# Peptides against a protein of PDB entry 5EG6: the designs that were tried, part 81

Target 1, 151 residues: chain A of PDB entry 5EG6
Amino acid sequence: RLRSQTVSTRYLHVEGGNFHASSQQWGAFYIHLLDDDESEGEEFTVRDGYIHYGQTVKLVCSVTGMALPRLIIRKVDKQTALLDADDPVSQLHKCAFYLKDTERMYLCLSQERIIQFQATPCPKEQNKEMINDGASWTIISTDKAEYTFYE

## One batch from the design tools (peptide; made by RFdiffusion4, then SolubleMPNN)

Design b1_p24_3_s1 (from b1_p24_3, 12 letters changed)
Fold by OpenDDE base, seed 5:
Structure b1_p24_3_s1 (fold): chain B 151 residues (1-151), chain A 24 residues (1-24)
Amino acid sequence: as target 1 above (151 residues)
Amino acid sequence: MSEELGNGRTRVRVKAVLHPPLAE
């Protein structure tokens, strides 16, 4: 007999030197605003200012210092990522993390794993591309902190 | 209440929803 299962919430987390999706533990990440022309690397220059959709960001684990590649944070409407939204990022809205300079690849949950999910273009809506629920993220808490990382 | 993210560096937590497969 097939039956429905309850959906679950997963948190982005770093464990054992890897990014993963945890149902019980959450990671705290520093989100850094980058210049649009900032190159990929472990070391990067950050800029001041409020983060808007469409801007380039870095997520760095506050504990391990591990970082994801450069991301463009995009606003989500239902199951689509908006390509032209540029308003300030809100914790009340879902967002998607586009991996910069890829062919529509987004940061996505897949069970316990963090993967790249390729979005599908919307032929009738050029300002949107279709993502799945695992690629729709919510920023659930924020705080201000001074951060210095040493390897 | 929601606040704007910014000032260069902000510490955040992020979550998403997982839809598990159907079970017998």
Scores: peptide ipSAE 0.368, ipTM 0.760, DockQ to the pose 0.071
Fold by OpenDDE base, seed 2:
Parts: structure tokens; sequence; C-alpha cells
Structure b1_p24_3_s1 (fold): chain B 151 residues (1-151), chain A 24 residues (1-24)
């Protein structure tokens, strides 16, 4: 079976005071590592170190300063988010952004909108949650060239 | 080849690649 439509790429972007997913424009974000016990807020304390899966992060727009809520960055395996992965985040690998302290809510794009998508528990794999394509993201450093990324 | 993400020092773009659903 062949797909009749082409693959589409969308970027997280801030416009008009809102987060959205753009096919033409991309936003530049600072990613901050937080302590696991850091509270939600506009001001937050950053911890030292490289970011690993399972850790709490903040994404802040470099232009507007707007930030998403605290996120736990999780490794993605196919269409599942891994709950127990703790290795360093790879820019060549897909990731998911779990909204911290929610019931399996993940950052997700739906057309041009950024929404929260509730993941479904994997019946036979307690360390995984099922997500969709819109909740699978790739992080790319702005000072780096484009690479081919693998699932 | 991947580089570790720096804490607050790395500016990144975040993208998603959507595969259209298969026609049934």
Amino acid sequence: as target 1 above (151 residues)
Amino acid sequence: MSEELGNGRTRVRVKAVLHPPLAE
C-alpha cells in the first residue's frame, strides 16, 4: 500500500503570543535542565549537566521568552515513549515531551496547533506509552547542519 | 553521530515529521 500524500515536516514556533507548528518557519529554543523537584513557574533554577532522557526540562523561545510548562523528555521507540530510558538525549533520535505531573499528556502537534495528547498505556509493556506521530519530536541544534534522523 | 544537549547553552529547533495515514 502506498501513501497518496507526501511526508510533512512541522517546526515548533511562537507567533502571535502562541505556540504553533509551522511548515515554513522554525523557532529557536533554549532547553534548560531543571531539578526533578523544581516547581512550575516563569522563573526556574537551572541545574548543571547534560540532558538525559527522563529529566525535567524547560523549552524557552529565544525570541519571545515564552516557555512551555515543565517537560520530561523521553526516548521514543517507534510510536511509544519509553518511561525508563535515562541515557543522554540524542539529537539523531526521536523524543517525546511529557508534560510533567499530568496523566500521560504529551506535547503534540495537530495540523498547525500545539496540543496535549494523552498517551495510552501499553498493555503488555509497563515501561512504554503509546503516542502518535505528532508527539514524536526531533531536537536539532541551530548551529548544526541538517542530519538524517532515525527512529 | 549525536551531540549531548547542553543545559541552557544550546539553542535548538524542534520538529516533527508526519507520515500521512495509509489509504484504506
Scores: peptide ipSAE 0.350, ipTM 0.774, DockQ to the pose 0.054; fails the geometry check
Fold by OpenDDE base, seed 1:
Structure b1_p24_3_s1 (fold): chain B 151 residues (1-151), chain A 24 residues (1-24)
Amino acid sequence: as target 1 above (151 residues)
Amino acid sequence: MSEELGNGRTRVRVKAVLHPPLAE
């Protein structure tokens, strides 16, 4: 039988030069749309347009300038990341951040830590990968900014 | 309400839900 358990909300945050999951503090991150063929690096070129699921993005801390590696933002349905969704990203939907060019590694919280979680393929659904709740993120606020990262 | 991420340059906050470890 299933039993309820206490859950807590964590926010992506940068502290002490590292990404972590905070219950008290949240980081604000610029999300940059990249070309699909953009190379990894501290310096990158941003493209214009609305961000859609399946596109490559960079998350850069608005305070520290620290950035995560290139990510593919994917739509989440229940416990699965959708590999072929391509509609505009919305705050109304959960999303997952696939670490680009990895073996199904996703950005995931584990206690106070930010880790990589390896998704499991869905044998019956080739367009889906199974993730855990810690890898399911929600965009809770947005504000438009003309931001260019230089580093 | 749904807000689209426009221009590819948007500041966002993201959250996730942590489930405590289950007894093993």
Scores: peptide ipSAE 0.363, ipTM 0.758, DockQ to the pose 0.074
Fold by OpenDDE base, seed 4:
Structure b1_p24_3_s1 (fold): chain B 151 residues (1-151), chain A 24 residues (1-24)
Amino acid sequence: as target 1 above (151 residues)
Amino acid sequence: MSEELGNGRTRVRVKAVLHPPLAE
């Protein structure tokens, strides 16, 4: 018989000038919608509109102003990131953050560290890439209560 | 029930939930 197992939750956080995955502290970030042709940099132009999967975003720490590189937010289905999903981003769904202009690198937590994880192509499904649990994120608006997700 | 992310600029928290291996 399988015993019950408690899940482990980590939060994206900025500490000591670095992004890390905290088990106790969770940072607040501004998620900015960028134009698809926006270049990388500390200064960027944001666009109006609701964020959809497949669009380019910037995550900026609301306290320190530190930002991650440009990310493409992708919908997650089970253990895969969807490459062609374009519906509005839902806080009820898991998502993945593809590092824009990389070879399938995704934002991923590894214990307390934030790393880049290389997704594996799905040979049978060209519109999907295989990711791990650490690369599957949940976005929660600070104005909303936290959701509990079940698989 | 479905909640969309803001209008281009939204303050959010980001978390990941890890499912540790189940042991028999």
Scores: peptide ipSAE 0.296, ipTM 0.737, DockQ to the pose 0.065

Design b1_p24_3_s2 (from b1_p24_3, 11 letters changed)
Fold by OpenDDE base, seed 2:
Structure b1_p24_3_s2 (fold): chain B 151 residues (1-151), chain A 24 residues (1-24)
Amino acid sequence: as target 1 above (151 residues)
Amino acid sequence: MSEDLGDGKTKVKVKSVWHPPLAE
């Protein structure tokens, strides 16, 4: 039902020493699973295992080595981030990246820029926070076909 | 489909699909 002209797609990318959202290029990132008590820093201790929603991760650009701050990966339901989901992360599902130890700040795109977007608490659902579609992401292995989600 | 994305060896791309505002 959705027309291609009404939907835009951008990828997280690093260029010129900065993170940005590119419609033409995608960055290849490593995801590192961290302990919940791991401190912020350029050097971090990683743990083994499958990533689950609610866990702390580091996204590191495979080319430049640049990393985002510690993120908690959260499952997305429509335009809400789920705070209590803990199932394994799926490449077939939308997710959000909460910046750890912030007041509901999420990784978000604004045109070509990467920004922090403050989620709004859901009035009647304490386990959800309202985000915009620019704060909803899909993680795709680079060796696999792309999955498209429309909102 | 879940995969061992946190093994430090699997490369991923991160994509967002949205409806742009009229001003964009």
Scores: peptide ipSAE 0.426, ipTM 0.788, DockQ to the pose 0.063
Fold by OpenDDE base, seed 5:
Structure b1_p24_3_s2 (fold): chain B 151 residues (1-151), chain A 24 residues (1-24)
Amino acid sequence: as target 1 above (151 residues)
Amino acid sequence: MSEDLGDGKTKVKVKSVWHPPLAE
């Protein structure tokens, strides 16, 4: 009998002072919208407003207060990150987290580890970068129902 | 109504759904 390949689901989580990808637990994070010129640091100034793709954000663990570096949230189309999308962030759509001021580095999982994955430029589409599945994320409000996405 | 995810008060979880390598 032919079976479909098993899909795996992991959540961004903080444990033992480290970010990791957990299959059993999820972390609750605050998303802070930053000004484009905000500097990196533990202390930062936030702005109010709806998050749009292309904007700079901070993900902060609500329990530990630990934060990832400044991220630019980008819309994902299949296995590509869109560089010029600027519509409001949707909880029903995949996104990618570009590490700001890096050379195409994206937040990515590798098994239980959180790593930086370098995206590959799309030669024919300058507004896209190729990422892998582990660099594609879904943001879900903790009081919302779970959604299933298919490739 | 859509939630204001950037208000600093709305808690979110962040998940990834992917196909693991066959070796795993």
Scores: peptide ipSAE 0.427, ipTM 0.786, DockQ to the pose 0.063
Fold by OpenDDE base, seed 1:
Structure b1_p24_3_s2 (fold): chain B 151 residues (1-151), chain A 24 residues (1-24)
Amino acid sequence: as target 1 above (151 residues)
Amino acid sequence: MSEDLGDGKTKVKVKSVWHPPLAE
């Protein structure tokens, strides 16, 4: 006898003034590219250009204007965040959101909650950090067809 | 490939697909 494990999908969403992970609704966010030396704050200077892994960004809710703290987008390989990837961000690939200036904290969902998950260093691969499924995200343009990616 | 997601004009949704723990 065999078992088949199903997957669950949740979207980053803002409700009641809080970020949460919704299975029913998705929030529409703007991504702002920041300079690497940009300080944290509600007011920030943005730069133009294609977002690359390793760069600092702000996610801003298009409806409420609420923003997450500064994030570094990192490329995900299986269940590891790559620390040195710098190629353009792909909507077809998983990514992780490192909370800038933290001790390996990543944006993560836990049921309906948005939490910070502390990644574990990879013992033999210094350019990687181990994350869980809830810390792996997919960025999708709202005008694109919705796809679900499986491992 | 990638779009100019950092232009501040393109709206995106952010989703996570995860495997829930198996029931005991």
Scores: peptide ipSAE 0.435, ipTM 0.794, DockQ to the pose 0.060
Fold by OpenDDE base, seed 4:
Structure b1_p24_3_s2 (fold): chain B 151 residues (1-151), chain A 24 residues (1-24)
Amino acid sequence: as target 1 above (151 residues)
Amino acid sequence: MSEDLGDGKTKVKVKSVWHPPLAE
């Protein structure tokens, strides 16, 4: 008999002026939709509307105001980030945060650290990039019950 | 299922869930 596999969970959090991955605490973030041509900076112009995969966003800590660099939110299918998905972002689906204007760098956790992870191209599927588990995220509104995704 | 997450008013938490390797 095989026992059930246990999942591990970490949350994006700001502590001591830095982003980290916490197993005990979660940060509350605002997601701002940006224009595709918006430049990087502490000050940015936001767009109105629903977030779709492939769009540029800013994650801003609601407490500290600290923000990550511009991210492109991408839909995740299994262990791959989809490059051409453009449907509305769903809290029920895993996503990946591509660091805009990088060579396939994605927001990733490594133990308690937040790092950049370079995705590997999929030779047979040009619309996909291979990511690891730590680069797969779930966005959940803080006023809703926490959702656990199982494949 | 999809919400206006980018309205600048909705607070979200961002989590990563993974399966540790089994010791088998």
Scores: peptide ipSAE 0.434, ipTM 0.791, DockQ to the pose 0.055; fails the geometry check

Design b1_p24_3_s3 (from b1_p24_3, 12 letters changed)
Fold by OpenDDE base, seed 5:
Structure b1_p24_3_s3 (fold): chain B 151 residues (1-151), chain A 24 residues (1-24)
Amino acid sequence: as target 1 above (151 residues)
Amino acid sequence: MEEDLGDGKTKVKVKSVWHPPVAE
């Protein structure tokens, strides 16, 4: 039997003390805005303000307290992460999570696993890095209905 | 009203939508 290819959806989730990508459950996370000079650690100082692309954040699981390393939220345009976008983060738009202080490593899913994906430089556009679909995310408030994303 | 995602109080879920590779 042949059928048209369909899209798949997974959510960032914490289970058994590990981050994974679940098709069945989603984790509820707090986003903490950090200063750009904030060091890595389990304890961190947060700042107030609306999150903008390019800013450093911590994603913390509301249930377990598990946190990812410091991330820089970057705006996504199709299959590229924008390095210089600084407008407010939109729930209607895709984003990428750059792992701070890495060589173009982004938070990415591979089936059920959460991995680091190394983006490829865009030769023609220095302000862009090429990512894959698994490294493109949508942030959605849990008290809101899901928004329709337009590419 | 614009929601402050970085206030440490608003819970968010994070999802990814993609086309899975065709298995051979």
Scores: peptide ipSAE 0.436, ipTM 0.797, DockQ to the pose 0.062
Fold by OpenDDE base, seed 1:
Structure b1_p24_3_s3 (fold): chain B 151 residues (1-151), chain A 24 residues (1-24)
Amino acid sequence: as target 1 above (151 residues)
Amino acid sequence: MEEDLGDGKTKVKVKSVWHPPVAE
């Protein structure tokens, strides 16, 4: 059977001192690669190199300077976050942002709100955690054309 | 193609494409 579904697109954005998910506006963010042992804080040291899945990053709004907590960027396969993927981050693939040192909490949107979503363990596949659509993101450089990802 | 997204110089958009719940 063939089916058609409506989709919605929202962008991570900072407005009024808060992160939110906007359908009209997008925030421009810098991604900073951190050492795995880097502590949480407004001040952090960065390392050089290409970002790979599994690495710790900071997302910083280029306009406001506001930052999310330390995130581990993970590769997404369908509706699962891969825990052991370590290849370079691709703008062509979905990713998930695990909030570091949490119980499987991922950056997620709920309508216009940015929330934390707790992933469900996958007993049959220990290297995967189940997430929802709102916890799946695509990173796109601002000088690139937007990519539409199809599953 | 690979791009150094972690250089602190490249700005990125972060978007989510999702399916709204179907009202029953």
Scores: peptide ipSAE 0.441, ipTM 0.800, DockQ to the pose 0.061
Fold by OpenDDE base, seed 4:
Structure b1_p24_3_s3 (fold): chain B 151 residues (1-151), chain A 24 residues (1-24)
Amino acid sequence: as target 1 above (151 residues)
Amino acid sequence: MEEDLGDGKTKVKVKSVWHPPVAE
């Protein structure tokens, strides 16, 4: 028997000089690939190449120029972030944004707020960390249709 | 071909999708 379940969607957005999670508006962001040894700052040097999981990136709002701290983009499997995945980032897959140089802190939404959520280690799987739904994201180019995922 | 999302020229949306808790 087929059943449907309502889903909720929020988008990363910048308003009033702050990042927030909007159900009505989406921000258009540039993703910049950084060197692994790049330091934190408003000014940064970017690298050429395709983004792979495990790499360091900067998300920059195309309108305001506001940027999040350095993030490591990680592949998500179910409700876990994979620590050792290194394949190319896909728009078809969920990802997580680890805040670089933190203790398992991930970019997460809480209602309309953008917060840092501390992932829980997986005792039996050292290459995984448990995250919540709000820390799972999908990256979609603005010229592409949004994907709907069914579980 | 896969799009180069990290070229600094391609604009992206970043969204989170979840299922609200449902009573069973």
Scores: peptide ipSAE 0.458, ipTM 0.802, DockQ to the pose 0.054
Fold by OpenDDE base, seed 3:
Structure b1_p24_3_s3 (fold): chain B 151 residues (1-151), chain A 24 residues (1-24)
Amino acid sequence: as target 1 above (151 residues)
Amino acid sequence: MEEDLGDGKTKVKVKSVWHPPVAE
C-alpha cells in the first residue's frame, strides 16, 4: 500500500538577534563567495564568480546584517551530502551547509531552532555523508514564487 | 541563464522542506 506523504517547510530567518526557522516568515539573505583560505570574522573579503558546490560562502541577513559562520555549500543527493561535487549551485537542487572546519557539522533546523547537526560518514561511500531532512536546504531567489504546505 | 547568487546583490530565501514521519 503506497501512502502519500505531506511536506513541511520552514525558512531561515533572523528575529530578536537570533537565527531561527520560521514557518511564517522568511529572511532575505546575501550570499558572499569567499576564498578557501579566508579566515572567520565579521569582516571578510569576497571574491567574484558563480557559486559552486564545495566553495566557502557567507550568508548575511539583508536586514540585520547578521551572518552565519563560514559555510561550505554541498550538493545533496537524497539524504546524503556529496563531498566532492563542484558543479554550479542550482536553485532546483537541495544543498547542505557544512560549518567549515568542524567535525561534519551541518546547519540544521530542529523545530524553530537552528542547530548544528553532525553528519554520519558513509562507510561504503567515502564521498558522502548522511544528513537528516532538517539539514537539507534550498536556495531560492526572493523574486521566485514558492508554495508552502501546512499540516 | 544562471543567476549569480554570490554577487552580494541577489537576495535569496533559504528554506528546508522535509517529509514528516508517517505512522504505520
Scores: peptide ipSAE 0.442, ipTM 0.796, DockQ to the pose 0.056

Design b1_p24_3_s4 (from b1_p24_3, 11 letters changed)
Fold by OpenDDE base, seed 3:
Structure b1_p24_3_s4 (fold): chain B 151 residues (1-151), chain A 24 residues (1-24)
Amino acid sequence: as target 1 above (151 residues)
Amino acid sequence: MSVDLGDGKTKVKVKKVWYPPVAE
């Protein structure tokens, strides 16, 4: 199970003040659990506990202190993101990161770039959205450590 | 950096929020 902690993911790296893709390097991030009503900003309140699909999270680079916007972590089934899954996040499964308060925009790997990719609705399955492979992420938990970023 | 609020919550401050560009 995943909780607010340090994690690693492939193809996501911060260099020169920007997020970019790297096939050779694993990015180290802290994943924070937020309340659903937490606002966006450079300061935010996080809570302890296990992370479930559908919850709001923040990814913060452990090295640079750069953060992504608020994300909703969603369960992935093949090439679809599940909208109503609420079970605990499993490291055995790929996940998708929906950018909160957007029109179906997901964190996506495209070539060497990190972009927002718009998912396509599934007309016959309202609880699913179609995503591409670049929008599927694998998260691996690392040892708990407080991050320190360099200014 | 982070500050423990003592109630199971922590206040976190980050350097900057980076927004990915929208796919063209």
Scores: peptide ipSAE 0.569, ipTM 0.890, DockQ to the pose 0.851
Fold by OpenDDE base, seed 4:
Structure b1_p24_3_s4 (fold): chain B 151 residues (1-151), chain A 24 residues (1-24)
Amino acid sequence: as target 1 above (151 residues)
Amino acid sequence: MSVDLGDGKTKVKVKKVWYPPVAE
């Protein structure tokens, strides 16, 4: 289980005031849990607690203080993002970051760039959206955390 | 920068919010 804490992820790095991809460096970020009704801005209120899929989070670079917009962290199953999953986030599983209040836009790695990529609806599965490989992320906690295993 | 608000809440101030470009 993850909570508001410092995490690391590959391919997400901040340099020169911009986010970019780095295959050689791990970016260190704070992941903050927000209320669902929290507004976007350079100031925001953070909740203490465990993060569940479907909740709103903020990623903030621990070094530069640069932040991404509000994200909804979603569970990934193969190449699909699950829209209705609400179990605790597991570090052992990939996740996707939906940009809140967008039309299926997800945080995505494309070559050396960090971009928004639009997911495709799953016609037969309304609770899923198809994402590309670049929109699937793995996050590793740098602090002690509880791990939940699912079978 | 952060300020503890109590009751398990904290106010965080960031330098800037960066918006990724939209692309295919």
Scores: peptide ipSAE 0.559, ipTM 0.883, DockQ to the pose 0.866
Fold by OpenDDE base, seed 5:
Structure b1_p24_3_s4 (fold): chain B 151 residues (1-151), chain A 24 residues (1-24)
Amino acid sequence: as target 1 above (151 residues)
Amino acid sequence: MSVDLGDGKTKVKVKKVWYPPVAE
């Protein structure tokens, strides 16, 4: 299970005040759990607890203190983001980071850049959005946490 | 910077919020 803690992810790094892709090292970030009604800003209130898909989170670079906007962490099934999944976040699965209050914008790796990528609605499945591989992330906890297997 | 609020919540202050550019 994932909770507010330090995590690592591949190809996400902060340098010179900007987020960018790095193949040389994994970026280290704090992932903070927010209330759904928490506002955007340079200051925010973090709650303790295990992170579930669908919840609002903040990613903050552990080194520079740079933060991404509020994100909704979503479960990924192949090349789709699940909109209604609410089970605990599993390190065994890829996840997607929806930029909160956007039109289907997801955090995405494109070559050497970190960008917003607009997901495409799934016409046959309203609870899914089509994303590309660059919008799928693997996060690994760097802190000691309870591990549970989720299929 | 963080401050423990004592109610299971913590106030966090970050340096800056960075917005990724929108894909063309």
Scores: peptide ipSAE 0.549, ipTM 0.874, DockQ to the pose 0.889
Fold by OpenDDE base, seed 1:
Structure b1_p24_3_s4 (fold): chain B 151 residues (1-151), chain A 24 residues (1-24)
Amino acid sequence: as target 1 above (151 residues)
Amino acid sequence: MSVDLGDGKTKVKVKKVWYPPVAE
């Protein structure tokens, strides 16, 4: 199970004020659990607890303090994101990060870039959206520590 | 930067929010 804590994910890295992909450098991020009604901004309220699929989260680089927009973490089944999964996030499963309040835009790795990729609806399965491999992420939890920014 | 608000809530301030570009 994943809690609001520092995590690492493959290929996601922050450098020079930008997110980018690195095959050799793993970024360390704090994943924050937000209330569903939490607004976007550089300041937000975080709640403690286990993170469940479908919940709103914030990924913040533990080094630079750079953050991604609010994301909804979704469970991945093969090449599809599950829209209605609500079980606790498992590190054993891949996940997808839906950019909240977008038209099916997901955080995606494309070559060396981090981009938004639009998922395709599944005609026969309304609770699923088709994503590419670049939009599927593996999260590895790291040791819990106090969050510190380096400027 | 974070501030404990109690009741299991914490206020967090980040440096900047970065928006990924939309795929071309």
Scores: peptide ipSAE 0.558, ipTM 0.886, DockQ to the pose 0.880

